Peptides against a protein of PDB entry 7UQJ. Designs and how they scored, part 72

Target 1, 160 residues: chain A of PDB entry 7UQJ
Amino acid sequence: PELYQNFNITPPRGVLFHGPPGTGKTLMARALAASCSSDERKITFFMRKGADILSKWVGEAERQLRLLFEEAKKHQPSIIFFDEIDGLAPVRSSKQEQIHASIVSTLLALMDGMDNRGQVIVIGATNRPDAVDPALRRPGRFDREFYFPLPDVKARFKIL

## One batch from the design tools (peptide; aimed at target 1 E97, target 1 (a further copy) K95)

Design b2_p21_1 (made by RFdiffusion4)
Pose (drawn by RFdiffusion4):
Structure b2_p21_1 (pose): chain A 160 residues (1-160), chain B 160 residues (1-160), chain C 160 residues (1-160), chain P 21 residues (1-21)
Amino acid sequence: as target 1 above (160 residues)
Amino acid sequence: as target 1 above (160 residues)
Amino acid sequence: as target 1 above (160 residues)
Amino acid sequence: SFPRSYSAETVAAAEAFAAAA
């Protein structure tokens, strides 16, 4: 941590996995979760699938998001993987419902808002990156974007 | 206050930060929240978002807005910051649930009934200005609209 | 009434001020209420909003509306003004709440219960006219309309 | 106290959109 405090830099804590289906996005997330449970320093893995937080009560989806990010603050070494994040956080439109844009606005305020979110890495896997809200694709929340392509010749040899 | 009585004008008590993502809106609100807590006279910063207002009970979201504005009047030199305010106050629509139009109507009434001395300042950052209700964007509610643009060369040089 | 009842032209049961925001609709009702700064028993003015009637309970909103209308009948020549009548009477649908729908169901029955010798006039204001419920715009209700447009050049000169 | 909830159409449209992912 002194290397990052040597400068006045904060580490990148957000990655957006994107690419065609079957290219290794969830596999890489699974390998990262298996590696986080065997290095004997507790990096807590939070798995979230799509719109797991959707509820029929008003304000319960934003409450479940706030609780997920808070429980991530309770144990500092924690990771949040959002599988199929384009179903949880679509581009905010006036035509669609308010529960969607309200979830996106809560996710924006919880990733880079007024309060610091802690040592929480946030990973989102998507097949449709342009269905993710553009305000979620900037540094401070999903700094990096890993494009997982269809494998080339050498990579197909290595997979086989 | 005598300057604002000599000319028959009321000081603006509302600001709407708007601009592209990552241009300085939450940063300015964070710098103003740190400047509220340093000097010989204290300004109270009230931070809010859509999650700690929206409730699942009838008449509880508007009661939480009224408690916020009454508590800010009690600590009278005050700032209220609503981040991602288009999620809290969308454009009123009959094709939406009634709780969002009811939040926008309560917010319009509470802003039209403030102290009328410049004691409670209300600051909102929407990232998208068209999504916020036009009744809130008229002078009397959010008087000033600060456009935080993408920086030009001298501004990028100063930021770097 | 000695003059206007000679010709049998009935006064309107419901008159609707509608227009863009900031066009002076609240000023006209405030100026008509200052024309109620006159002596008693003539042009009693009631200033209500799309809020401060609707409550947590199930009967106080309709009971208060029936009482407001009864006090309006008690002082015979009287005016009821509903500012932001889309807050009190939104569109009834299947995303609508039950308490607003019953407020509309009792405001309609109170407007059809108002007699033909027109001594209570109900003026209502809105910035979004096709967001008020369609039933109050039917004949025998809010049927005469006043459009308040943005000012032209001479009007902006007089305002400045 | 009266509970308030999203309509069935809103929940169905949100679940259909999340399933389209």

Design b2_p21_1_s2 (made by RFdiffusion4, then SolubleMPNN; from b2_p21_1, 9 letters changed)
Fold by OpenDDE base, seed 5:
Formats: structure tokens, C-alpha cells, sequence
Structure b2_p21_1_s2 (fold): chain B 160 residues (1-160), chain C 160 residues (1-160), chain D 160 residues (1-160), chain A 21 residues (1-21)
């Protein structure tokens, strides 16, 4: 509830940050986590990189995703941030390895299994929203999308 | 010696930067390289990404690691920065490809072969220190660890 | 024309940013895009990561590259930024999968097919220019190279 | 330098988040 109110959005299960790389998606996800954390209410921020889940946990990626969601629920209020989520959940194709299909299916099931009353938000960051499996972009999953444009020159001089 | 004094750490062979992605590990590694570089003493900064060593140099990764350490020694004082080192040296498992095991073994041997008096520091960055082969986290390898926390809200408004 | 004038370079088809990772290649590519964008002329910035094209689009990477170049042409003036381009176009070796060879060949053809009068610039970022297929570094492709050195201490204090 | 940029609380929260990650 409050976590989603802090995002000024009706409680999505997932928010997709999309836009050019280094537009601050990862930085924003963390700013949100920090801004929503108070002395009284610490938000636990979990982060995984899509490619890392596929490569580092070959044959355990599904289990690691499950554990991640369980831990996020245990430590609620929490944010799960998937950086490069299009590496985790590439578009389903006939050429997609069964392993990738299984991981995507696991993530779908985990997103669907989120109690909407739970204080767990999932943020996915991608540079290519169209490369993310469209099943993840459905209502009850990543149903809110935020575009991260390239900062203008004026905005950049504040970051640099 | 001086290089390690500049880090204000007892001379490790390797330093592990760990923490959530986009906490500035890569930025810090570079800041260190720059801060330790003077007009009189230029530090050579070598950077490799763990996943890139595995994917781009299939069957030559071990050789490329050896060449990297040789070049770093030749250009001392130097920093070798491994970004996403957990992609290079994932935890040894029965499911780990023999190729990964060989690369990890090569990196271990190279870390062990570093003369502690050499002006070569190795920095590994990871988002998951527990995903790094524990053999790399032993004394004489990555024996110093620096946690990169998430920035607070106040700090972020200066970055944003 | 104007886009290339804004880069203060005779119109290359491609510019290779090379240097140690986090030297600001990605940041610079975006700063350039933003600096070249005015109220009257918005530059469309496309970004892809080399490894992502290979991993996320297995067997469609060539098509996705074609679509990217078509979209960039449609939205000209535009910048196509390939981050970690050495992941997309590794040096051709006998050990290179035919898939990688096909992707590289497609990128070569797309670079060659760029009308020099088109307001599309391609920026490739790499940490290892020698790991990029030398065919991409020929005139009419990535024929301009910019080295991103580690910023000195003084320069960094302005970035940090 | 990093520690000076973050409140002790943020450092602790991040340590907790990393210990849990």
C-alpha cells in the first residue's frame, strides 16, 4: 500500500523502467528504495541482473528466483529490481533454449503469485521493452512502464 | 607499496568491491586509479568484464588472463579491474562447465603468483560476493572487501 | 551533416569509443546525443548492448540489427550506440560460432549501406578495440576512434 | 568517501540489504 503510494501509482505488481542504458534506471530504482525507506520503515532492496541469473545459476535460476521472491516477502516492504530484465525474460521464440523458457515461466508464476496486498514491488529495467516477453508486460505483472529519456544537456550538467 | 598506501589498506593482492549494481563500484575503481595517478606516476588501469572473458575468448580466456597479468606487471604501477567478476569466477559447482573451472583456476594461480611487492592491484567488482568462488576470497587473493551501499535520498538528489 | 558537425568530425559512419570501462564512453555518447539535440532538432538515440544482441535475439539478431538501422534512418537525425560492441563483433576466429559471424557480417553490411548523407551516426563503445573485428574498423565503418583515458584526479573531482 | 556520502542509516540499510541479497 504505502510503498505503491510512494510511487504515486495504483499498486502494480511490477514496474518496467525502460529507456536508453545509463539514463538512470538503476539509479532511480535505488532512489525510490531509499526515498521510501525511513527510520521506522526500512525497505529491503533486492537486485538481480537478468544475464547473471541465466549464466551464474545454470539449472538453478528458477530456484534462485523463487528464493528471491520468498526473501523479498519475508523482508517486506521490499523492492525486487531486475536490471537488464530483457536478459532474463527475452521474447519467447522457437529458438529459445528450454532453460530460458523455464526461467521466464517461473518469473511469470512468481509475479502472478504475488499477493496484491503484499508490500513487494518488482522493478524491471530494460533498454528494450520489446525484447521482454510480452507475457511479463500484462496486467498483474509489469503493468506500469516508465520511460527514461536521455537527459538533456542542462540536466546532465547536474549529474556530471 | 605506495599504491596500497594510497588505498589506505594493508597491501592486498586483490580488493573485492561488492554491493548492488550501480552503487558506483566501477566508478570507484576508476576514481581510485585516477586518484593514485599523478604526473610523476601514471597508474595503468586494465579493465575486463567477467562475462566478456568467458564469451569473447572461448578457449583462450586462460591465455588472455595470463597476458593481462603480464601486461599489468609490465606497466606497473597498475590496476586490474574485473567488472562482474562473479561472471568470471562463479562458485565451483558440479554443474559448472569445465571451461569455467579452468578459467577460475587460472585466475587463482595468477593471483597467487603476484609478488606482493609488485605494484599491481586487482579489483574485482561483483553484485554477489557469495557467487564468487570462495577460493578467490582467501588471503593473498581478494582478501579485502568493500561494500558499496545504496545511496540515501539526500545523496541521490546530488546525483540526479 | 549538422550532426557530424556537432561532433566536430568529418562525417564518419561510425565512431569507436574505446578505453577502460566507466571512463564515460556511454555517458559521453549520451552527452553528445543530448548536446546535439535542440528544441528544433531532437536526436533519436538508440542503444544496444553487444552481448544483449547475441544472447537475447539468438537467430534474430541480424533482423534486429536491420530493424534498428531502419528505425534510426526513419527517426533521423539519430545515433545508434552499441555498448560493448566487442560483444557483438568479436574478432572472426575459426572458433567463432557461425551465428556470430553472421551478425558481424550483417553489421558490416548495414554500416556499408549507410548513405553518407544520412543523419545517422553509429557509436560503438568497447574496452578492447583489438577484440573488435578489424573489418569494422575500416573506412566507411568505425573509421574514427576516440580513446577514453582514465580521467586524472583533477578531472574526476569534477565528475564525482 | 562513499561512507561520507551516505547516512549511517543508509549504510546500515544497504548492509542489511546486501547481507540479505
Amino acid sequence: as target 1 above (160 residues)
Amino acid sequence: as target 1 above (160 residues)
Amino acid sequence: as target 1 above (160 residues)
Amino acid sequence: RIERRYSDETVEAARAAAASA
Scores: peptide ipSAE 0.000, ipTM 0.274, DockQ to the pose 0.033
OpenDDE base, seeds 1, 2, 3, 4: peptide ipSAE 0.000, 0.000, 0.008, 0.008; ipTM 0.298, 0.334, 0.382, 0.333; seeds 1, 2, 3, 4 fail the geometry check

Design b2_p21_1_s3 (made by RFdiffusion4, then SolubleMPNN; from b2_p21_1, 9 letters changed)
Fold by OpenDDE base, seed 4:
Structure b2_p21_1_s3 (fold): chain B 160 residues (1-160), chain C 160 residues (1-160), chain D 160 residues (1-160), chain A 21 residues (1-21)
Amino acid sequence: as target 1 above (160 residues)
Amino acid sequence: as target 1 above (160 residues)
Amino acid sequence: as target 1 above (160 residues)
Amino acid sequence: RIPRFYSDETIAEARAAAASA
């Protein structure tokens, strides 16, 4: 409630930051976390990378995701920031389907299991929103998307 | 010559951007690329992530690195930006030593093989500079380091 | 001269970075500082926030500005980056007029007193260029402006 | 190595901010 009240937003369970690399997605997520934190109400910011979850926790990625969401719930209000979420939940391709499908299914279940009353926001950042499993982009999951364009190259060209 | 002449810099073969995650290392590298580009002289910006090079192409990572450096040389003046270079060239630990050692050795050879006359700059970004193989941090490689502190939280509060 | 020669720019005394918060103004200023620095020619980067100058140095803000410009001149080539310059030099409102007018007048005098031969660039960043005293935006002061657009406004409408 | 481009104060503040994070 309160974390979402601060945004005056219909409480998204997840927000997808997408745009070219180096557009400040991670920086914005941290800025949002900082801006929503007050002296009385500190937001706990959890940051994970999609590829790190896959690579470090082969066979335990689902457990680590569960633990992450439990920890975020325990330390609410919280932001879970998945940097490079396309590395965690890529669009299903044939060869890696089973492992990725289990992780994606777990992430979906965790996002669906977030009661709208929870003070946990999930932010996913990707350079390739189309590489994120469409199931994650449905209502009640990463249902809000923010495009991070390259800062206008023309504006930068004028800087020099 | 010319890219380095524009900087009046003793041509670093590589620059290491380090600092906490979301401090804008990637954005800085892009800003530098944009800043060094003119209408008459466009810098080609190559971006790769360390983990992506490792994960996609076991045994082809070395070949992909060679191709990347060849392409950067072909399209000079160029910047090669390795985001999360600690994922590509972690400090050598015993079990992963052989695969990582081959990739690190290839990257070292590619950086050492950059003739000082080349218009190619390599930028590595990491959140953990101490996790980058010290061999990459030697003179003629990533010999310059830039710390990216967290943007002062007080700064961001006034931005919003 | 030389700092401005590196930019191929008619030497601005000041550059105004403007645009919504989190658009990378501060990051760009740091990037420019880094890009203009060489081993032989290190640029000294001074960063101050407008509101910090006002709040920390009530009654000494003018002195602190003078000291900052003297230090920047002493350590030239230098960049003075004022983050949130609208906090230092807001458009004159009735009650705070005298204190702000003195600070603005001091900053104007310091910028006007920069000999075009000085290797000092002043960069102001603001989210509200219209909140910056128009006197600062005149030729020989912050005479160049760079817009940092929001990553697609449609994206932001969903963040907030 | 922290680049010498920042004042010692800015570097110290940045280190303090990084240590408090």
Scores: peptide ipSAE 0.006, ipTM 0.254, DockQ to the pose 0.040
OpenDDE base, seeds 1, 2, 3, 5: peptide ipSAE 0.000, 0.000, 0.032, 0.032; ipTM 0.235, 0.352, 0.439, 0.160; seeds 1, 2, 3, 5 fail the geometry check

Design b2_p21_1_s4 (made by RFdiffusion4, then SolubleMPNN; from b2_p21_1, 9 letters changed)
Fold by OpenDDE base, seed 1:
Structure b2_p21_1_s4 (fold): chain B 160 residues (1-160), chain C 160 residues (1-160), chain D 160 residues (1-160), chain A 21 residues (1-21)
Amino acid sequence: as target 1 above (160 residues)
Amino acid sequence: as target 1 above (160 residues)
Amino acid sequence: as target 1 above (160 residues)
Amino acid sequence: RIERRYSDETVEAARKAAAAA
């Protein structure tokens, strides 16, 4: 509840950050995690890269996702940040390996199983929202999307 | 033309950004794209990672490169940015898989086929210029190279 | 010697930077390299990603590690930075492929073979110190560990 | 000059890591 009030967000189960690479999606997710942490209430920030879940946890990815969500629930208030989530949950195609389909199904079930009264927020970041399975973008999952535009010329000259 | 004047660059078909990781190569490519975009003339920025072209498009990488160059030409003025291009076009070795050789050959042909009157710039970024096929560094391809040094101590303390 | 004095570090053969992703481990390693470079004495900074050593150098990873250490020794004072070192040297499990075991063994031997009088520092960065082979964390290898905590709320608003 | 803004804590952790180093 309070975590979501601090975001001025009606508690979505999932928020999708999308936009060009290097627009600050990962930085924003971190800034949000920090902003919602007080001295009285620390937020636990879990970060995973989509491709790392597939490559480093071959045959264990589903179990690792379950453990991640359990740990996030145990350490709530928590943020689970999936960077490059299109690597984890690519759009269902006729050529999708059974492994990818199973991982996506597990993530869907985990997001659906989240108690909205819990203090676990899931943030997905992608450069390719169209490469994320549309099932993840439905109500009760990643049902809010934030576009991260390219900074304008003037904003970039302050970075340089 | 104007795109290249704003860069103070005689229109190279390709520019190689090389230097240590996190020296701002990707950010510079984006800042350049933003700087050359006016309210009247937006530049389309296409970004691909070299390793992603090989891993995500197994057997389709050549076709995806062709489509990328066609789309860039369609949406000109455009910048194609290849991040980690050494992953796309590794130096030709006796052990190079036929797949890598074919992808490199396709990229060479696409760069050679660019009309110099077109408003498509190709930027390659690498941490290892010596790991990029020398054929890509020839005139009419990545014929300009910009070294991104590590910022000095004093410059880094302003970044921190 | 002097390289290590400038760090106020008793010359460890290896330093492990661990902590949440994007806590500045890679940036710190670079800042240190820059800080120890004077006009009179430039430090050569070698950077490799753990996963890249496995994926890009299949069957040659051990040789490439040896060459990296030889080059670092040739260009001393030098820093070898392994980003995401858990991808290079995962914890020994009963399911570890023989390839991973051999790469880890090579890295161990290279770290053990470093002359402490040499001006080569090895920095490993990981988000998962528990996923790094404990053999790498022994004295004479990565025997110093630095935790990179998540920045607080107030500190992050200055990053944005 | 790309001013990468780092959090004061990342900077301070970095400074502490550099000072402990």
Scores: peptide ipSAE 0.000, ipTM 0.280, DockQ to the pose 0.028; fails the geometry check
OpenDDE base, seeds 2, 3, 4, 5: peptide ipSAE 0.000, 0.000, 0.000, 0.000; ipTM 0.360, 0.370, 0.245, 0.375; seeds 2, 3, 4, 5 fail the geometry check

Design b2_p21_2 (made by RFdiffusion4)
Pose (drawn by RFdiffusion4):
Structure b2_p21_2 (pose): chain A 160 residues (1-160), chain B 160 residues (1-160), chain C 160 residues (1-160), chain P 21 residues (1-21)
Amino acid sequence: as target 1 above (160 residues)
Amino acid sequence: as target 1 above (160 residues)
Amino acid sequence: as target 1 above (160 residues)
Amino acid sequence: SAPIPRAYSAETFAEALAAAA
């Protein structure tokens, strides 16, 4: 931590896995979760699949998001993996419903808002990165974007 | 106050921050929230978003907005910051649920019934200005619109 | 009435002010209410909004609307003004609440219950006319309309 | 006396589930 405090830098805490299907995005997330439970320092893994938070009550989806990010604040070494994040956080449009744009606005305020979110890494895997809201693809929330391509010759050899 | 009486004008009590992502809106709101809590006279900063307003009960979201504006009038030199305000106050539509048009109507009524002395300032950052209701963007409710642009060379030099 | 009843031209049951925001619709009703700054029993003015009638309870909104109309009949020559009538009478659909739908179902029955010797006029204002319920725009209801446009050059010169 | 709950309509919730797929 003193190496990041030596400068006035904050570590990148957001990655967006994107690429074609079957290229290793969920596998990499699974290997990272298995590695986080065997290094004996507790890095808590929070798994979220698509729009797991959708509810028929008004304001319960934004409340579940606020609770997920707050339970992430309770245990500092915690990680949040959003599988298929293009179904949870689509591009905000006026044509579609307000539960979607309201979830996206709550996610924007919880990732880089007025309050600091803590040591919470946020990972999102998507096959459609341009269905993710563009305000979610900037540094401070999903700083990095790992493109997982279809494997080349050497990589196919290694996979096989 | 006599300057605002000599000319027969009312000081603007509303600002709408708008601009591309990562251009300084939450940063300015965070710097103003730190400047509210330092000096010999105290300004009270009220931070809000769509999650701690929207409720699942009839008449509870507008009651939370009224409690916010009454509590800000009580602590009279005050700032109210609504982040991602297009999620809190979208353009009113009949093809949406009634709770979003009811929040926009309650917000219009509470802004038209403020102290009328420059005591409660209301600041909102929408990242997208079109998504916010045009009735809120007219002078009298959000008087000023600060466009936070992508920085030019001198500005990028100063930021770096 | 001694003059205008000679010719059998009936006064309107419902007159709708509609236009873009900031075009002076609330000013006209405020100026007509200052033309009610005259002596009693003539042009009693009631200033209501699309809010402060609708409540948590199930009967106080319709009971209060029936009482407002009864006080309007009690003082014979009277005007009821509903500012932001899309807040009180939105479009009834299947994403509509039950309490607004019953407010519309009582406002329609009260406007059809108003007699032919027109001594209560209901003026209503909106910035979005095709967001008020379609039933109040039928004959015998809000049928005469006043469009309030943005000002032209001479009008802006007079305003300045 | 008791409060009346609000809920998203069935159409809205169905479209949100379809958009999540």

Design b2_p21_2_s1 (made by RFdiffusion4, then SolubleMPNN; from b2_p21_2, 7 letters changed)
Fold by OpenDDE base, seed 4:
Parts: sequence; structure tokens; C-alpha cells
Structure b2_p21_2_s1 (fold): chain B 160 residues (1-160), chain C 160 residues (1-160), chain D 160 residues (1-160), chain A 21 residues (1-21)
Amino acid sequence: as target 1 above (160 residues)
Amino acid sequence: as target 1 above (160 residues)
Amino acid sequence: as target 1 above (160 residues)
Amino acid sequence: EKPIPRRYSDETYEEARAAAA
């Protein structure tokens, strides 16, 4: 039975980690991947940055996203972690809008196309949840959001 | 006497945090900033990403770096944390070399121009220490390097 | 003068990192050890788990603690990191109470016996700060405590 | 102090990368 069936929690296809930079979003994603891995069931952890996806040639970013999801599906159970997922949907500047719209559209389609039977979790991390395309935050995509607060000022002063 | 006095640790002007992505380099830099702050002496923490510095207009990146160091100097004691500092010095492509060389040269000059009397620490974080310009890794710049290993599988199971 | 001298921070002999599991306590301890190390002054990092200390034969746990502190003192400057330090003082079950009391008493004595001239920092990490013996949380021992918050409870439940 | 020539280009680094490609 699927890891998520044991929790009786319908697994989100996507989880959005948001909060100030350096609140451990990336660390948490890695720790989750580790915590879900056993000697019998290793979870394959894929990590990409939003900016690195955009740094690809036009059309190659979409291909690399498709390949990433295919590879994640091939290596189930798997986690795809997108660090700085807001970097995939930066604020609309006109000419970049079409390129970003294609990449975001591809990611949307890939998240929508993940059968509920797949043991692939997508984690997006951002410092700016409001800069993430609202389409990514809909049910069936990044439908669970997690605020990573700064260690409370009181908690900070305790590290001093 | 203060523990830090007993270490006789000549404060590096720059510290390079390197290791696999999501090993908590950014979290550590924030925690260090927190741990060095008291109620009497708050450390001002500045955070920038290498890519965000490069997202500025040509020549604006150099100005923003200068402003950052001036602001850090104004708000002493302070930490400047550059996340993804390798993003400031991407691998030499010829025409990009001149633009990146200007930014790197500006950062080098700013690090070199920090008087030893300044309470400004610069922390660079990278996943690729070898992608950081060797000029930044010289004495008086990022002259201390810290490897952030993945929490060893044994160390991971111990947090669960 | 060293940046750290300017902070006039009386070093804690012991620092307690507390917070929910997977909040990066262990990662923070390792990165602090790294951050305090230079090419000229490497900090020796010792890591032990509370449960692993208790898994030793009766009386061997106390001996291993003494040896650990002696080795840390020999390899100054050094950090002793106790992961799951609450595991050294589990909730009172009658026969285990005496054994745990002896181990805790030994740790207390070792922390108290660290001369202020020693460059040995003790970091304890726990998920249950209230399960840590209050005697360990007194001045001169783990007198600084650092809460590693979960990403908000809503954030936690959305990863599960 | 070598004056860093203020080459303010009206091009973003991204546009400069795109033009250099």
C-alpha cells in the first residue's frame, strides 16, 4: 500500500513551502525525502531550481520538465523539489511572459497529468508565495501550503 | 573572558559555505547572525542571492553591491550573506566574462576595501565551490571554507 | 581586534537546541562547528546521541562521557554535540531512574568541571526541551536554549 | 581607485545573455 494510504491522508500532488529565505524549506524537503525513505523503500529525491529551469534554451526548459517528471515517475517513490518555484513564474514582463507562460503551462500540465496512483510528490519552495502563479496553487497542484516562519525572535535570541 | 577571545580567531572577512543543495547553508548563516546578536548588540543580516544580483541592469549590479556594503557598514555589526555566490561568477563565456568580471571585480574590491576594523562579515553560500571565482577564495576575501555535508544517513535517522 | 571580541558575548558552556524533529538542530550544530573552523584553527566536532550513550553497559556510559569530554579537551577547540539529549534523561521509570540519574549526574559534573579556559562547547539537541533534566538547563551548563520552530503546524500536517 | 566605468546598459543581464546567445 502507498505510504500516504497508511496516513489516510489523500496525498497532495504538490506541496508549497513558503516563508522567509533561509527558514529551512529546502532542508525540510530533503529531510522529508529522507524520513520517507527506508532501507526497503528509498525515495528518489529530485531537486531543481526555478531559475535553473529558466536558464535553459527556449523549449528546452519544457522538455527538461517533462524529462524530470518522467524520471521521477520511473524512480517511484520520488519527490520532485522545486526550489525557488516563484522563479518559474517571475512577475510578468511582456516578452518573457510568453516564455514563462509556456514553462508554467508545462508544469501545470505535468502536475495535472500525474495519476493519483503515482508515488511522486512535488514540493515547491518559495520566499514569495504570492509570486507563484495562482494556477499552481489550485487543487491537484500545490494544494497544500506550508509557512516556514523565521525562527521566532524569541527562538533566535535563544541561539545567542 | 569571552569564548571568542579565547579562540583568537582572526575573523575572516569572508566565509564560504559550500555543500550539496539543501544542506542548510542559508539556515546556518541566519542562525549565525541570530547567534551573534544580543539585546545590546543586534547583528544586521543582509541577504542577497547571486542570481538576483545578476538580474539587475548591467552596471546596476555593481551599484547594488556597493550600496549593500555601504549599508552593511552603516548597520555594523552586520553579516552580508550571498546565497548562491557561484551565480555571481558563472563559468567563463567570453562576452559574459566581461560583465561577470565587472561584478566579481566589484565584489573583490568591496571585500578588499573592508577595513579590518569593520564589523562586517561576508558569508557566501554555494553548491559548487569550484564554480566560485578563485579570486574570491583568496586570503582577505572568502578565506574560510565550510563544507556542509548532507546529514549522513546515520545522522538523519537520528532526528526521526 | 577580532570581530568576536567586540560582541562581548560570554560563551555559554552549553547550548540547547530544541524544537520538533527535523527542524535542523543537528544541521545547525554541524554548521556551527564548520563556521568556527579555519584552515589555521579546525574545530573538532564530536557527535553523540543520548540513546547511544544509554545503550552502553551500566557504568560504561559514564566512562564514555568522561572519555568524550577528555578527547574534546585534548582536541580543543572542540564542539560536543549531543543529539537527542532528552534520551539521556528519559521520563522516570523506577529501575532506570538510578542509571539515568548517574549518567545525568556525570554529564552535569563534566559540564561543571569544564574550566572557563577550555575551548569546548557543548550543544544538546532535543525534540522535548521539557524532557531534558532541569539541572542540565541551569547556568554554566545548557544555559542558552534555542527553539527551532517547525514550520507552522499547518505547514507540518500538509507534508504528511 | 580605478573608476569602474558606469556602463549602464539599458539591457538586463537576461537580455544581455539572450543577445550573447
Scores: peptide ipSAE 0.029, ipTM 0.266, DockQ to the pose 0.053
OpenDDE base, seeds 1, 2, 3, 5: peptide ipSAE 0.000, 0.000, 0.000, 0.000; ipTM 0.289, 0.278, 0.190, 0.329; seeds 1, 2, 3, 5 fail the geometry check

Design b2_p21_2_s2 (made by RFdiffusion4, then SolubleMPNN; from b2_p21_2, 7 letters changed)
Fold by OpenDDE base, seed 1:
Structure b2_p21_2_s2 (fold): chain B 160 residues (1-160), chain C 160 residues (1-160), chain D 160 residues (1-160), chain A 21 residues (1-21)
Amino acid sequence: as target 1 above (160 residues)
Amino acid sequence: as target 1 above (160 residues)
Amino acid sequence: as target 1 above (160 residues)
Amino acid sequence: SEPIPLEYSDETYEEARAAAA
């Protein structure tokens, strides 16, 4: 009996979409979410903006991240999409905000704590991959990156 | 009766996904497979690694390729995804292995022999498009290429 | 009651896919269309070639565009994909064809006249983003661009 | 509904790229 592996699309646990603004990272993430949804396998799509997690949930951001991952696990198969993840996970070397460091640490722990058997995929989208904490780009986290390039600068110069 | 062409997504017969490692070629191929699947039209996704076809099926690789295409035709609409296709289809100019040349010739013949009416799409993914036999990139085979660019080298240099 | 926003994938109203030929703009658009289709939400995909709208419907092109948008609205959620949109919407600064200017004006009006509540998405694909009327790339029209890069020129030089 | 034949452009990727340059 040839195992028709109904390829349970186990997308990588973490995927980083990066590229300049307007290159469609958010659109692609949504399309991927819909694409991974079938009749037999409805994927739940959770979307959060990085900056919104920080600004709307000042002091509860960590708890809201935990709840997000719990709900995503409960509704597996699921995708967690962090739009503007550079707003959530700024590089730790930035001196100032202990709050950012704590949220990043929580996100790291949540990504590490995902059971490999969990059908939860995390997609981060950023315009500034260099502003994202390198710790998030390690294996078992955002270990795959999709680059969304700018239109060739020469093409853009003829539009102005 | 306005023909609601339920656009039977006939993706191109052969699509080459190429770009450096980690750019998400495999993920995109899986996402495309899921995306092309609807309630009314479940697409069967067949995945093979190029190197696995050579290493696991030494001497049967051609037969296994034929069987793969037959099963894909039987289960149409279907996608055949060759991950790491450069491992399967090295450039013929490489002197050594008659075995590689034979497997490539079989793959060429299978791609040419696909009836245009067959709802079988072949996606090849490679990190080394230059290592893939140019004969596979001709019309009626992998005639469309998707480039998955590296993150800008400048962005990568700040991570180190 | 946590609004599980079943993320009604409201892709941007207008998305421009641009990049050189063979980079898979058409394939990606079709994949996105399929991806945005779920069991509960079948997306109708309307495809037109820009040049075909001009050549096949000489004198009726505007009416056919209107009908296309009406049918897309009637069958919402829907995607209108214009392949080779540079053939439909050449830059207005080109002196000659009043016909092109009229068709572009109709397309502009149709894109502007889409109710924001309409689940109609327009995807334009072009190999020549510079040949597309800048008026189409304004907010509320094709306000998001996806670049499909060529394979790195250095990679291609080794194939020759 | 007849599957819209993908008109395979007989243009090689190289020709198509050269035409886009």
Scores: peptide ipSAE 0.000, ipTM 0.186, DockQ to the pose 0.159
OpenDDE base, seeds 2, 3, 4, 5: peptide ipSAE 0.020, 0.000, 0.022, 0.000; ipTM 0.203, 0.279, 0.161, 0.281; seeds 2, 4, 5 fail the geometry check

